# Peptides against a protein of PDB entry 8BZL: the designs that were tried, part 152

Target 1, 228 residues: chain A of PDB entry 8BZL
Amino acid sequence: SYDRAITVFSPDGHLFQVEYAQEAVKKGSTAVGVRGRDIVVLGVEKKSVAKLQDERTVRKICALDDNVCMAFAGLTADARIVINRARVECQSHRLTVEDPVTVEYITRYIASLKQRYTQSNGRRPFGISALIVGFDFDGTPRLYQTDPSGTYHAWKANAIGRGAKSVREFLEKNYTDEAIETDDLTIKLVIKALLEVVQSGGKNIELAVMRRDQSLKILNPEEIEKYV
Target 2, 242 residues: chain B of PDB entry 8BZL
Amino acid sequence: SRRYDSRTTIFSPEGRLYQVEYAMEAIGHAGTCLGILANDGVLLAAERRNIHKLLDEVFFSEKIYKLNEDMACSVAGITSDANVLTNELRLIAQRYLLQYQEPIPCEQLVTALCDIKQAYTQFGGKRPFGVSLLYIGWDKHYGFQLYQSDPSGNYGGWKATCIGNNSAAAVSMLKQDYKEGEMTLKSALALAIKVLNKTMDVSKLSAEKVEIATLTRENGKTVIRVLKQKEVEQLIKKHEEE

## One batch from the design tools (peptide; made by RFdiffusion4, then SolubleMPNN)

Design b1_p17_7_s1 (from b1_p17_7, 11 letters changed)
Fold by OpenDDE base, seed 3:
Structure b1_p17_7_s1 (fold): chain B 228 residues (1-228), chain C 242 residues (1-242), chain A 17 residues (1-17)
Amino acid sequence: as target 1 above (228 residues)
Amino acid sequence: as target 2 above (242 residues)
Amino acid sequence: MVAVAPRPLKAYEGIYE
């Protein structure tokens, strides 16, 4: 009997492989996303890069297009597949529609891809959740989350991965209009949120910032320390 | 439950891919492979375990494979799986060359294979490849490069790393002795011998049990060279005299 | 008796990062 990966319903209506994929996500490093007024910020727990590892090849935040970036938690190899598909779709959309994707559009695309892998025989679900942030063409900042099931929602702020619960609790208490009044305050909020689960040090946090009409900027450790 | 241990492309209740982990465990029992990046080159050093007197002394590298003019790899794990993957690497590199009329960038080749590896962890009816690879290469974008990939489809760039038997100990030694920014190919070779001497379960390191390849740039061309046994002997001798 | 899942070998935690 071919050991076919089949995602099937349990008698109680659960898709166990999807739930187990969610458990894989929880093993991933923590990622946080926050939507500000004119800024979107992604932060990820940076596991100590092994001595002698090239930091260039360790990225948990990636650009999908000029106006969209993504952080993920879970299986890195799975994430690469999703990222590549999303990038192709972003370029295809620009070619066919002559406009960049909306953040919602590309999120829906990713979500649909994930969903197909929960329903297709011979495939296991993707073991990743993603935070997708960016700006629509009208300048509106957006934050979306998607999980292994293919479900997605828009958020003001959210977190995924190992420390997601603690980070979300922090955000629920501290996300206010005042807390995101400025770009700097928004960045500070993300850092504070991550520090709930990450030991203090700019060396253990990676931050990406996208401001309206600007490209994705990865902050260096020195820049991060200025907010700490 | 044993059910999750045997199925190739399913998550355990804890979110683990056991078959991928087991593949990685199997690789831990394979011969040691080292990679070291230097300022003026990059090298692979691999343990040769299959020394049979009846093997035709054709100087074929058992564990080190030339992929194209600018890249080589070493393998740790199941030989048959390694053969399939190295063949795929060559095909991917060749297809790229034909399509773009330039050699494939090192990281792109690594990524392409890693996508294949990942697929064998996600698609039903497939098992993970029981192989980890070290890649050495040169391209115009990043110069000399060293990569490592595993059965999961993950990869990373390294200044120095090790796969296979006693890899953890080897990595520890590399961390201690690797001098960032000051590593010459000569010093890298010496370091490779030092590490292999300590990590290989042999009383005395011999040239017949070690394969070494270097990748350098000469006159604007990449040169991949497998060291001759005599050269390896000299390296071992130098180490013993130190 | 819930077969205690063997402790994740630290060496492979990188798969899930």
Scores: peptide ipSAE 0.129, ipTM 0.692, DockQ to the pose 0.320; fails the geometry check
Fold by OpenDDE base, seed 2:
Structure b1_p17_7_s1 (fold): chain B 228 residues (1-228), chain C 242 residues (1-242), chain A 17 residues (1-17)
Amino acid sequence: as target 1 above (228 residues)
Amino acid sequence: as target 2 above (242 residues)
Amino acid sequence: MVAVAPRPLKAYEGIYE
């Protein structure tokens, strides 16, 4: 059977739909991830919420499993699809392998899914990048990034979204062993990094932390202000 | 017409598959990968372009992949496509091992993947893989081997070849300096450095920008080794002294 | 060549290996 391809090569060898999807990511709110010694931290720029909108429905950081969480930049609806698929896979893995996924495993799964959407009939690329953090069963903290093309890499620290460049530049200068020596210092590093691009200080930041053998914790505004 | 440029499964009036050609153009923008066959081994040398301070050094090699105990490959092109293909290669090799209780012959593994690549050029709604691969391996049938495959599903065996950026110039240099029947792994390594030094878009060749893997036989077993940075530095220094 | 491709964006690092 014949279906029209959506993502095709240009004469000069570009996949424009993938590149344009990356542009969609740049329109998204900034997200940052940092791997500490015994902690992983995600921070996101809060979008302006409409007065009558339920705050519960405006989460940009979500758990994929007990040991893995994700932040994203780009199309929210696309993210929902990816998150749901990833959650199902995490549960499936627990059932079939009798162990939770490694952070790399679930990242690779998501990456593969994204890649297929760059090569499948009648499908466009996902318009999202994701920061995926968590702990492997051996207690090792991990940070991965994936983009619309389906590429992924492990990072010490990284950022995605509209302010990613500035945040990355900050992290490149300030990420040191001393800067992540403690959990508190690691959290402080993330906040400082986000403040490079976020207006109005800590009130517009959502921060999540995961420690070894602990569930995802979303910090409240008061807790965030302690680090500002 | 625009139709021929955007359709993956339609021949142009001139008999060209434009999407396959455009995939090849994409590969031309990728980092340089070299393969050289020697009498006592085979090697891959690849340009490393993505050097970031914040990158977690969990991976040993960015562009060189171990496929099984007897084979490795290097890739040029779209990274995500490469990941899919290298995973498929590993799966094919493993399934063969399970079924026949012996390692898959090198050429057979290459052919199996090439069939997949070809299918993506012929079946509607699919774009070609934007990836070329160099394969190195050993088997009991042909000994040490080097193969190249491209988005069309074509492949060939080589004594020395190059894919990616400035591949044409590299191939020309290889043709000039490769001595058939006299190539040792040591000389092949030196040749690889020489060619990379001239073809990479860098002011000065450094060990951080080059990945090298060798495949040899020791005591009846295949050994795939990625060279350490210090070893690559020594090769570069030696070249600069000559 | 029948159609001119849109002007390419700057290639993102990581798209091409």
Scores: peptide ipSAE 0.030, ipTM 0.520, DockQ to the pose 0.031
Fold by OpenDDE base, seed 4:
Structure b1_p17_7_s1 (fold): chain B 228 residues (1-228), chain C 242 residues (1-242), chain A 17 residues (1-17)
Amino acid sequence: as target 1 above (228 residues)
Amino acid sequence: as target 2 above (242 residues)
Amino acid sequence: MVAVAPRPLKAYEGIYE
């Protein structure tokens, strides 16, 4: 069966392992990214963590560098590999080029890594999509998405994971210049978007905010409730 | 028989490389890309399938890539593979420029990439790239040029050609309407619209669904220009009035 | 199980030329 083999073309021209990896992403928790004027916001659905599981160990939002952070949907173990590689590259770039990476640069790096795993012998595709947000050194906010195939695009707003379709539909209707006019409005937009798929309100949402020339800030539940 | 379908390095009993053929099938499902060579320039026309409102940059060209000051390409097939190959093309072109202090000749750039493509069909553990490319360019050796390459690593020069969805029908139409020696860029643009209108699986051709780039020479310099939506709209309107 | 489409009948002759 072509679908059980390493990533090879089917007779009809499909890369089934890549498509199946995309299905794995759809099983993941929902993540949302929105680019504001001077802010980037990531929101993720909190899975009901087993009562005994340390919530701190399940990071769906992580920093790649001081100016870049990433949310993902799909296989957590795969994400760790990608995150680690990206972090190393960010540090290497600082060392060799003496500047932090642009958001596009690190996205392209991650995308290239993913693509290679779709074309290398004995390797399966990564079962993750990622939303990558941050600021370029010139202060421009950026949002990128990458998928298991290694494709990437720049977005104003996007979503990945099981609730992505509903969230995207919401964002398509509600993302306007007015809706992102302020940092607070941008955060509110992300929360409202996530509430389309998350039932229990602010308790099941994790939000990360990065403002221009500021470090990544993870909002606590109390801060999130102020926007609801 | 299934063993030969999954390996790129093994010929079937019939001497076929099935993975390369399957890659070609993948390209057949991609958006249409067309190239036409004229006396005073070359053009690429590509189908734009994905219009998303939330995209940050209206990519003036999703499928058309500038490679250097004298060359551009259009891609049909797997987008991620295309990104890798277009990046490689840029790197090859820059390395050549650095080494020889002149732009890489068009055919040499195409050949260099084709060698890479071919390697991915011959070395074990690699799949073919699921991408075909159209190349447009100008160099001092051959002037305006149009090339096509496929996953096998084969390439050829063309006066007009098409890759992607309904490419065979498009090529047939081009053969009928292409006038050798009399093709101006203006007439080539009109021909491109005519062919796309017939080959694209859309009810009505719109400027939003078509990307067009032209490569010309002005005052001894190559100019690569992506047509504005209004310009494309005018071309479509003119076609509808005929 | 998505039935894998049968082998393309059209030999891409241009590959073998």
Scores: peptide ipSAE 0.150, ipTM 0.749, DockQ to the pose 0.095

Design b1_p17_7_s1 (from b1_p17_7, 11 letters changed)
Fold by OpenDDE base, seed 5:
Parts: structure tokens; sequence; C-alpha cells
Structure b1_p17_7_s1 (fold): chain B 228 residues (1-228), chain C 242 residues (1-242), chain A 17 residues (1-17)
């Protein structure tokens, strides 16, 4: 039998490969995203880099385009595939539509890609969830999440990965209009949220900030420490 | 035999398509969606299960999708599959409009998607879509219409029907209370609330957990409207007073 | 440190919606 179907329904109506991919995400380092008024912030748990490993090569936050960036939890190799495809689509969109993608658009693209891998012969689901943040052309900050199933939603704030529950609980309690009134407060909120699950403070946190009409900025450890 | 339930959709020795059945099982666990056809309109009512405080409020409807100016649908099943199918519906509708310079008839749109669904049950390397849809629409041929489709690619027109969790019980209730030829949109809305109140696995029906869309005709135009939470609250309140 | 089991992603929870 040349049946190459990997993702099939169980007798009880479950797509186990998708669910197992979700488990892979849960094993991933924690990522958090928060949409502020005029800022989007991504924070990720920084894995201890081996002494001989170049820290620059381990990036959990990446730009998809000038106006969109992504953090992920789960399989790094899978993430690379998704990121590359998304980048190509962003460029293609610029060429064909003559405008940058909306955050929703590129999220939907990624989501559709993931969904197809849940319904394609010989393919397994992607073992990643992603937080996708950025600004639409009109200057509206956006935060989206997508998971291995290909679902996606817009969020004010969310978290993915191993510590997502705790981080989300924190955000549910602390995400208020007052808490995101300023860029600095928004950044602080992300840091505080991530510190719920990350030990040793700012040294183990990577933060990326995107402000309106500005490029993605990765904060250095010293900058992070100023907020803690 | 487990051999036929863990592979690409093929016939069992008994002639069953287990993957399709399993897809339907998945739908059975999904939130409830109701459709009711009235004389002066048609409605969809859907259970909203995922209420999260951190969701961006931009999403007014989680389970109800506008397809074109004359049609909307509600989905029960795998959300990602639903997104793919709803997008396809929109594309089909737009292509038709472009080609024929008139909106696609409701049944034709439903059929087109059902053909796709069917293909995913027949061609190797594909799994069925874990989605059932309710379609509401208006066209010049048949007026207001309600359709249901399932993972097999089967579809049918309905006066009232339900998909998702507790759908069988809901259908039974609809059969009892649906008055053929006398159903107004107002009465249909009341009926929807009544059925949802009994079939949803909630202690108390609240407006935040229910999405309702109506499709009506006003001045020769189709109007698709998602009810506001306050309107749904009023419907619930009215039901409780009865 | 009580390992708090991560909550399922909304998308995961909603895969059958």
Amino acid sequence: as target 1 above (228 residues)
Amino acid sequence: as target 2 above (242 residues)
Amino acid sequence: MVAVAPRPLKAYEGIYE
C-alpha cells in the first residue's frame, strides 16, 4: 500500500498528528507577544547557549518583512521553513500588490501553509506555533497567533511554548489600558510576563520591539535590565 | 479492521469510509450551529466556545462567515479546515460573478464546495475535511435557502437543521417546534434561542456564547447582519420570561 | 518549582470548533 497519509483521523475524530505537534510546541521555549497602542513587543525565553556557540546564530525572533516579525515555539527547523516561505510571500506581495502585507494576510498565509501540511500526502504537520506581530500600512499594531493546525487569531496579548499558561494568566490579569499606555510600560509588561517563567532575569530574555514606522529592534541585555 | 481507519480514505470490506465517519465524529465534538429558514429570512445561530479576554475584539464572528453579498455560512469542526473551505467558497463565488456577471446561485456554490469535499474522500493522500457547514443565502431562483454539507461531500436543503455538538437533539427539537409555512424570522430567532438553550453544554445561555446572523431582503437587496450582543441578550431575556 | 502545565493554545482548544 502506497498510502503516504500521515495525518489521518482517529476513530474518535482526532487528528493525532496535529495534537502531537501541539505537544511539540509545548516543549518549546516560551514566547510572549503584546500589542500596545503604538508598539508591538515580542519576548522569548533565551536558551542557554553553549560556550562555543555563536549567540547570533540562535534567533527565536525574526523579521518576515519590514513591518512584520515573528516569534515561534517548537521545532526550529520547521520554523525556518515557515519563515522562509513567509518571507518569499511578503516579497511577492510587495511586487504583485505593490504594498506590504498586512499582518493578518501573512498570518493567514502561514496558517494556510500549516493547514495544508495537515492534509497533504506524505507530510506531517509543522511542529510550531508562531506569534506574528507588526503594523499594517495604516499604522495599526497587530498581534496574531497560529498553531500547527493552521488556526489563527488576533490577540491583544498571548504566549506560546512551555510556560505559556503562566504567562497568559499573568497577561490576563495585568493587560489593561493603563498597562500599555506607553511604549515603556508595554515593554515592561512583556518582561514581567516572561519573568513568570524565566529564571535569572534579563539575561535569559530576548526582546524585540517594533514601533510604528520603525524597523524591528532587538533589545540588548543592558536595555532589558533597565526595565526589570 | 483498523487497517481501514488509519489510512487514506478507502472502503472497508463492509463498504464504509471510516475516515469520513471519523471526520463526522470530530464535528460532533464541535460547537453547535443552527440554521432556520423563515418566510422572510434565514438565520444562523452558533455556539461561541472560545471566549478569551485577550482576544482582539476585531473578530466579530468566530463561526459565521460572509461568503458574498447573498450568502453566509457557519462551520462546525476543525477551524483550520473551515478557514480553507470558507476561503474556497469565496473564491468560487467571485469567479462565478466575474464570469457570468451575476451572483452564483446558492445551490451551485454549495455543490461546488461539496465536489471538493468529495474529492478529498476519494483521491489518495488526502484526508476528509473535518467540517460541516450550514449555508444561508438568497437567490432569484429559490429565494431564501438553507443548506447543510458534511465531510463526505453530501449536502441537502433544509428548513431547519443543526450541526455540531448535540445536533441530533437539536434537530429533534426543531422538528417539534418548526411550523412549516408560518415561520417568521422573529419566531425563528426565538426558536434558535430555545434550542440552543437546551442543547448547549452551558449552565446558562448568555449572549457572549452565542453568535447569530440573519439574512433578509430589503429593497431588493440581501442584507446579512450579525446580531449585536445586546440584541442577543434581549432574545435570551425574552425566552427566559416565557 | 511547581511545573505549571501549559494551557493548550486557544487554537488547539478550538481545533474542533
Scores: peptide ipSAE 0.032, ipTM 0.518, DockQ to the pose 0.023; fails the geometry check

Design b1_p17_7_s2 (from b1_p17_7, 10 letters changed)
Fold by OpenDDE base, seed 2:
Structure b1_p17_7_s2 (fold): chain B 228 residues (1-228), chain C 242 residues (1-242), chain A 17 residues (1-17)
Amino acid sequence: as target 1 above (228 residues)
Amino acid sequence: as target 2 above (242 residues)
Amino acid sequence: MVAVAPRPLKEYEGIYE
């Protein structure tokens, strides 16, 4: 029998499959996003790459376009689908509107995609949350978060994944205008936040930085250690 | 609890996809497949379980499939599912070649299939494929490559890895013996035999129970070769003498 | 009686990472 109704309301009004998808996100490695004054930073917990695994193929931070990048927590295969569709939309937007997407636009697109999968027959929700960062055409840095339900909000700083609660608590205490006054301080804030949940220091952190009118830069371990 | 086990595209209360995990478990009972990346080539070694004397055609490669001129794969899991996926890989590769007039990059072929696998975990009415694959290939972008994919649609690049029966033990052995940057195809072949000898539930490793394929570059062309039984026998003999 | 497949003993963490 074709199970048509996967995501349905419970008697008490809960969408269990969405909630359970959120539990899948909590199993994922921790990701952190911080919006600075002229910089956006994504940090991800680097799980010990299994000996003999190619690090190139283990990326939790990816570019959606020249001005937008994304980190995720949850099902890796689900994330790949979302990323691919988002990339296609970014290119389509450039062709049809002749401008790059705003960070809010592409976030809304991703959120709408996720929401449809919570309501479509025969489809389960995506088991991912995403942090989407970038710059609008006017040079304004943006950070958005989306979850399996398709909800999205703009943030100054946020975290997703298994250590998200602890990291968010840290950010709530330490995110100040002074803490993001410079690019370096913003990067340092992200690293410190991740170190609340990541063991063994900077070697287990992947960090990406996007500055105004610059492409996504993934920091190497040596660069990360300078901030620790 | 039983309801989550029977439906293919439902999260458990703990956020688990049980049908995907069950597919992974099923693969654990399949014949062992190894992949090893070397500096001068890449190889697949697979356990041959179905040696039926009454088979009309000596299938030289039951578990190793040529995908195109630059790629091959080995499969662990349900044979019928494997046939579907290997055929799809070939079709994807040929469509790409037709469209772009160049061979498909290795990782792109892997990801294309992984997207299909993922779809079978998310769309209702279908079960996950009960198949894991090892891919070997060469392209102009990254040279020799080894990939592994599973029923979830996840994949990764590897220097050496194993799928199927006793894969965890095999991976542990590979981690111990694999020397990064110093691996020749010859040494990789020896390592493959060593690991298979320890991981296969056979009293004595025989050439009849092992399939090995190598992918190398000769004169600017990719060469995929399935080793002859005699060659495999020689490798086993050398291992027994060490 | 749909034979309840035994829960896999191992959590395949790689699926959720």
Scores: peptide ipSAE 0.082, ipTM 0.640, DockQ to the pose 0.395
Fold by OpenDDE base, seed 5:
Formats: C-alpha cells, structure tokens, sequence
Structure b1_p17_7_s2 (fold): chain B 228 residues (1-228), chain C 242 residues (1-242), chain A 17 residues (1-17)
C-alpha cells in the first residue's frame, strides 16, 4: 500500500526518503545567501516565467517576520507549508515572549519541523532546503541553512539548489572581509556568485536585501543591473 | 523478508529488530566520539568532519553539547536526530531542576532519554533515532560519570568507550591502555589523542579535526571546558614526540 | 539524462555527525 509513506532505514543505514528529498532540492532553482557586516542578502535564480504567468505570483524569497526572511530550493508547495508554520511561530513568539524571534530560534523551529516529518508515520520529508537570513534583536546579521533532514547550521555564505556546488565554490574563494566591507560589495558578491550558474545575467536573478533596522527590500531588475 | 526492513520497527522471525540494527549501522558511518573517565575528571573527544570555510565561527563545538551545568554529551549519527535528542535532554534536565530544585542525577537524565529512544523502537509509526550518545557528568551521588546510549534505548556506564566510525577498534585500544584507578585527566587526554590518531581515517591528526571537552570540579563547582585549538595542537604535538 | 543516483546520506554535508 503506497498509502503510508514511511521513512525507514535501509540495511546500510540510509534514510532513502530523506535522500530523495535532497534530490528534489537539487532539482530546484539555485538560491544563495550572504551575510555582510550590516546586511544580509538573498539571491535566487528566476525560472523563465511562462509568457502568460504573472511574474508577481512566484516569489522564492519570502518574509517570515519583519526581521527574518527565507529563500528555498525544492518543492514550492512544501515550502508554503513550512513558511506558514514559521510565520505563525514568529507571531506566537512575539505574543508570548514579547520579542521577535532570533534567526537561530526560527531556524531551529523549522529544522525540528522537518525532522519530525522524517520520523512520523504517514509523512514524507519536506522536499526543501532553506536559507534563512535576518537580524537578531541586538542587530547581528545571521544566515542559516536547513535541509530536508532537519539539519541546520549557521553560515557566512551558502547556496542551495541545482547550482549550489558551483556557487559555493565561488563563495569559498571570494568571501573575504574585504568583499563584504560595504553593503554594495556584499550585494555584488551575491550577484557574481549567482552569475556562475545563471546564463542571462541580471534579468534572471531575484535579489532581496535586508539591512540593519530596515525592512526586507526586493530589488528590481534595474537596480540589479547597476551592480553588474 | 523485506517486510521487516521497510515497516515500523517490528521483530523479524529471528527476533531481530532490523530497524534498530540499521540505525546502528548509520551510526557506524558517523564521526568518531570517545569518552574517558579519569579520577579527577571526564572527557569527550570527537572527530570534526565538517570543516567548511564559510561556516559561521559561532559554533565552537559541532559534536559536543552542554546539557546543563553538570553534564555534557557527544553525538554520533544523524545530525537532525541528534539535535532533537540534545534539546530533549536539556528540557528534561531543566524540568527536573524546576521540580526538585536540584540538578538531575546523571543516570536519571540518561535513563529518561533512553526511555524515549526505546519508545521510538516499540510504538508504531516511529523509526528509531539514528544516534548514539556519550554522556559525561558529575553528581553528588556517583561523582564523575561516563555513559553511552544507543538507538535501542540501552545504556551503560563506562570507564572508557567509543561510538561512531571505527568504534570497535577504538574500544580495543582503550581496553589495552586504560589503567583503572590510575587514570588522570592528563593521561586520559593523551590516551584520547592516541586512540583518535589511530582510528580516524586521516593520515595525520590535526587540531582542526578534533574537538575535546573536559569536565572537572573546581571549588565545588563543575567546570565544562572545550579545549582551544591551540591546546589540542599541543596534545597532538606531545603525542608525536612520544 | 543520466539519472544521478541519490547520494547516500553519509555523503551529504551536515547529515551525519
């Protein structure tokens, strides 16, 4: 009976459903995140929008709260579920603790949610990885990544999705204190990183920037082209 | 029969819990963690496999977790499972403290988690945790303690033990070199380096690939300290000169 | 399209500790 998707161990100790979920992530469009000094930047590869589709309806970068945003790679429908739950938790935290969540807190929440779906009967893992960026209350910029298994780590910079390997290699070489010295340089770093895997330049890149004590800003194509 | 491999943890015709065994197999592929009990302290030493330049340095310890003021643990296995279990340990310890106004005894904390692990092997719709843990701690009842637990929910106290990759070989080496009643923390640290050097699949042991934490008592207080990279380097250097 | 065989979890960064 296909009715009960159960994540179980293989004889060699693998969780195949988690591995397959990771494969789903690899099929997703590339997303990159970079933590600057006073800025966090998310960049995503834009899929060629079908001629008749409203470009405004497919956002790969979303706000979880005023101080936290997320990009994802993988199944969009799965992402929606995670995003909604995360948003609820952010609001709940504000109500109960009277402070916004830390980026680590909400990441841990999302990670725990994902993990539970790897260990619950009748549930499959989420087919998404996420880059979660934001600012803690003390003004510290943060970048976290989580994967379908529910693992999470803090990063200076990272990438997920189809081109993640190439982008990561680029970042490993080019992420320096000098490269993130200014907000503009940080943005440029993200763009350059994405251009390693995106062919048509700035037109196929979506960028979101969150500066210290500022709201999430999605850059328009014209603004992106200025950095190129 | 494939039926026992692909379903919730049930007994095979031979009485085996294959899902638990497979979880153990997963742990066997994880980084090595070892623990050594000394007369004047306990230590955990763990292999650090994920050295990425882009990781945020805020994570001083990848595999060693402080549970409370008197206990720490090291994990081998699935990272996400480990995070869940370590969080649970902290919650259990905190709840106990609130209820009884004293720290939870080490063995009780271990047992509480083991009951959870066991439940995940017995109740339908759950898979075993793919994690083994080493626990170090101090309490007023038994002093310094070292415990090991596995996916089955079994646990035991140890003078020295190892989990993860090449654990069997490590345990054998520990058995040979561990001197009961004569083990100082200093000697234990040296032993840890010796064992890791032989069991880690690395040609040369480096401080970047090893995490070490010690638990000691100073002025009637427990002190949990993660060794700095420089300290680990010194230990490695000393071993090489030996 | 060479179906890239799923990589074992042990090979995936951050899955195993």
Amino acid sequence: as target 1 above (228 residues)
Amino acid sequence: as target 2 above (242 residues)
Amino acid sequence: MVAVAPRPLKEYEGIYE
Scores: peptide ipSAE 0.030, ipTM 0.517, DockQ to the pose 0.029
Fold by OpenDDE base, seed 4:
Structure b1_p17_7_s2 (fold): chain B 228 residues (1-228), chain C 242 residues (1-242), chain A 17 residues (1-17)
Amino acid sequence: as target 1 above (228 residues)
Amino acid sequence: as target 2 above (242 residues)
Amino acid sequence: MVAVAPRPLKEYEGIYE
């Protein structure tokens, strides 16, 4: 019965609900993350905000803490649940350990949460992948990716969502030490990567930048256009 | 096999939640609900379908619910589900007030319910709620606000929007006629009547078939008022004269 | 292969944004 045993192994060893959740991610808007030398950058494909929609409520890039932010692809409502739990954990960590979380720590927390939902009766997997970026307290920039299965890895650059394949191919070719030598070049790299799958230029891109010891900054359209 | 559309909400092979989509489809057949944000207030307008002569309450609101002193909502979808969710909204709002000694911010109330809705799409043995909601409210953080939520647990803020029957057409009309930054409550009311007149599956728009509530601020207090039938009649008459 | 259920008449892509 799917009412209790939602995610089970098939005879051939597949967890179909996890695989199908990964397909849900592919329906989501494309997100890209790049780790620079002293900067982390997240870019997301903007679906044209519907006319009359309040832009304030359309957030594809979310802060988890002062030093960590996340972009996601897939089910928006699922993402909200994950984000909320992650935020609580970040605050709890600050209270109990008296230090901000490392990017790896919070990624592992999220990954563990996702994994539990693949192994718990009566729960379907989360239909989201996430790019988690930020700075450790020692000033090291980090980028992690996690998927519905609860797996996670550290990356120099990665992409998720519908255009992820094309973006990753671009990044594999163009991510070099020279390409991330400066903050501006790193930002340009993200924009160029997104332009592989996003039409109509910078107006359809949301870009967030976090520099060492600085808060998350969402670039306005004019700021994005200067890099195009 | 109807395995993915008739059972507990699970992912299809293509990564879709069919039960959520089916719930949204069901809502598309429900009565029309409109929300419009103005500079000096916010309103809900809803189609009243159940007009029965034997109803005891002549002025009862079928689809518009007061949540607290600062918020109201309108519902499109399964009535029983709507009753459960509106009750939950009231409880959440009340608990917050008791705990923090201040009214719950509008978006926080919306998100709290949306988390519940989402849970009913993720946990086994549950089906999605067959309800979309429009929320109107005021708080000290963002002033007048309009939100929409759906069975998935997703929500968004809006200047104007529509749920239920013919919602796509209504939204199109709202996009054409809504004047950003210049919308008064008076003009919003007129717009609501205009849109409902065109989108409701009725031969003639009448006051008995429309519920309208406004949320305004007077003397530093929120006022939620359901318009009287006579007031709605006047609005309809004005529209017909134009 | 898992049995495929029929698709809804309307597709609601906004859920997956």
Scores: peptide ipSAE 0.256, ipTM 0.783, DockQ to the pose 0.547; fails the geometry check

Design b1_p17_7_s2 (from b1_p17_7, 10 letters changed)
Fold by OpenDDE base, seed 3:
Structure b1_p17_7_s2 (fold): chain B 228 residues (1-228), chain C 242 residues (1-242), chain A 17 residues (1-17)
Amino acid sequence: as target 1 above (228 residues)
Amino acid sequence: as target 2 above (242 residues)
Amino acid sequence: MVAVAPRPLKEYEGIYE
């Protein structure tokens, strides 16, 4: 395979392919993450599953390990590659270090992977941003975001995808200690945030919840409607 | 400059992968392939376009390929690309079988190929495969399954779907006539003929222009069968009488 | 100004999900 330089600096210091990858992310469906006191919640805009499509194969929220899950916006095929690599790393870490990864660790791994694809010859950047949530072994809930450049930061709440701006604005106004005082309130906050950009209410929302010492739970539509 | 659409697969300023989109456009001009999931089986129906009298080997299946004992696929797009991908599918399936002494789960085979497709959209010096595939299969995990994949490396499970020429119209017809939970293989075959008759740009549907394969379970074994021309003729005749 | 190549007539939204 012939390696070609794909991601190069412009004269003004821009990495255009990275910036363009960020534009690809903006075309993706909206995802939101919120860190509560003892809960982390991911919500995604569920595009109406085409009639006759198997809903099982349409997932935007996935587990990376028992203590970590991820939502993404952008190129689905790219996301699958990242998810697979992250899962392998999570298992490898358990084998070599004898502990599950911290959320920060796996985020850094994903970020490093993305960064390499911005610098390696013959590779284009990943066209995805990710929200990574979970619990560290000490029981601390965490939320991180990564983008195509390989940057990552910790957040209390954040959003990615086409409706991210509106969702973030909502979260900036409504994320308070009172708003996340209980698990239910935290879930409600995520739903309300998504409803800023999602039409037709709970039918078009996929919601995942991870509580301390519990596995990832994907809520069914009926459960979501209880919070609307 | 047309740099973003003419060179290796890179992002456009708008965040689009034009080479992937162009590959998908090319597939739209390929022969029609249908897949329909039934309660008691799954089928593929594909348009045969290259019926040349001078072809030495009656390719029993120009567009439908057996992948292993439990899976088959149909292809729409560039024939050479299709050959590479179908061969790869067989290799992946065989390697899995050798390693684990059990057949590869259907979705896992699909995803393995999709990862390859994705790689050809991300690595320099490569172009996307100009091929979409329909996969039919059975495994112990999910039973009968139908999948579709495209040049981007995306895939999805379907009850019924179509790729290639007039796929949008075909999908619309399938949505109208597909009866969820009540679809028998017999009814699926009839539906396939109905849809092909309307979507193929032919004056009269003939058995020589249609390939049909069914995947069923008999005595705990998967049976993949390509319908004989006479069987297809009967299906067409039945449709014409309705 | 990167001349925008002619866009495909059909947008394949499924790629960018």
Scores: peptide ipSAE 0.192, ipTM 0.738, DockQ to the pose 0.495; fails the geometry check

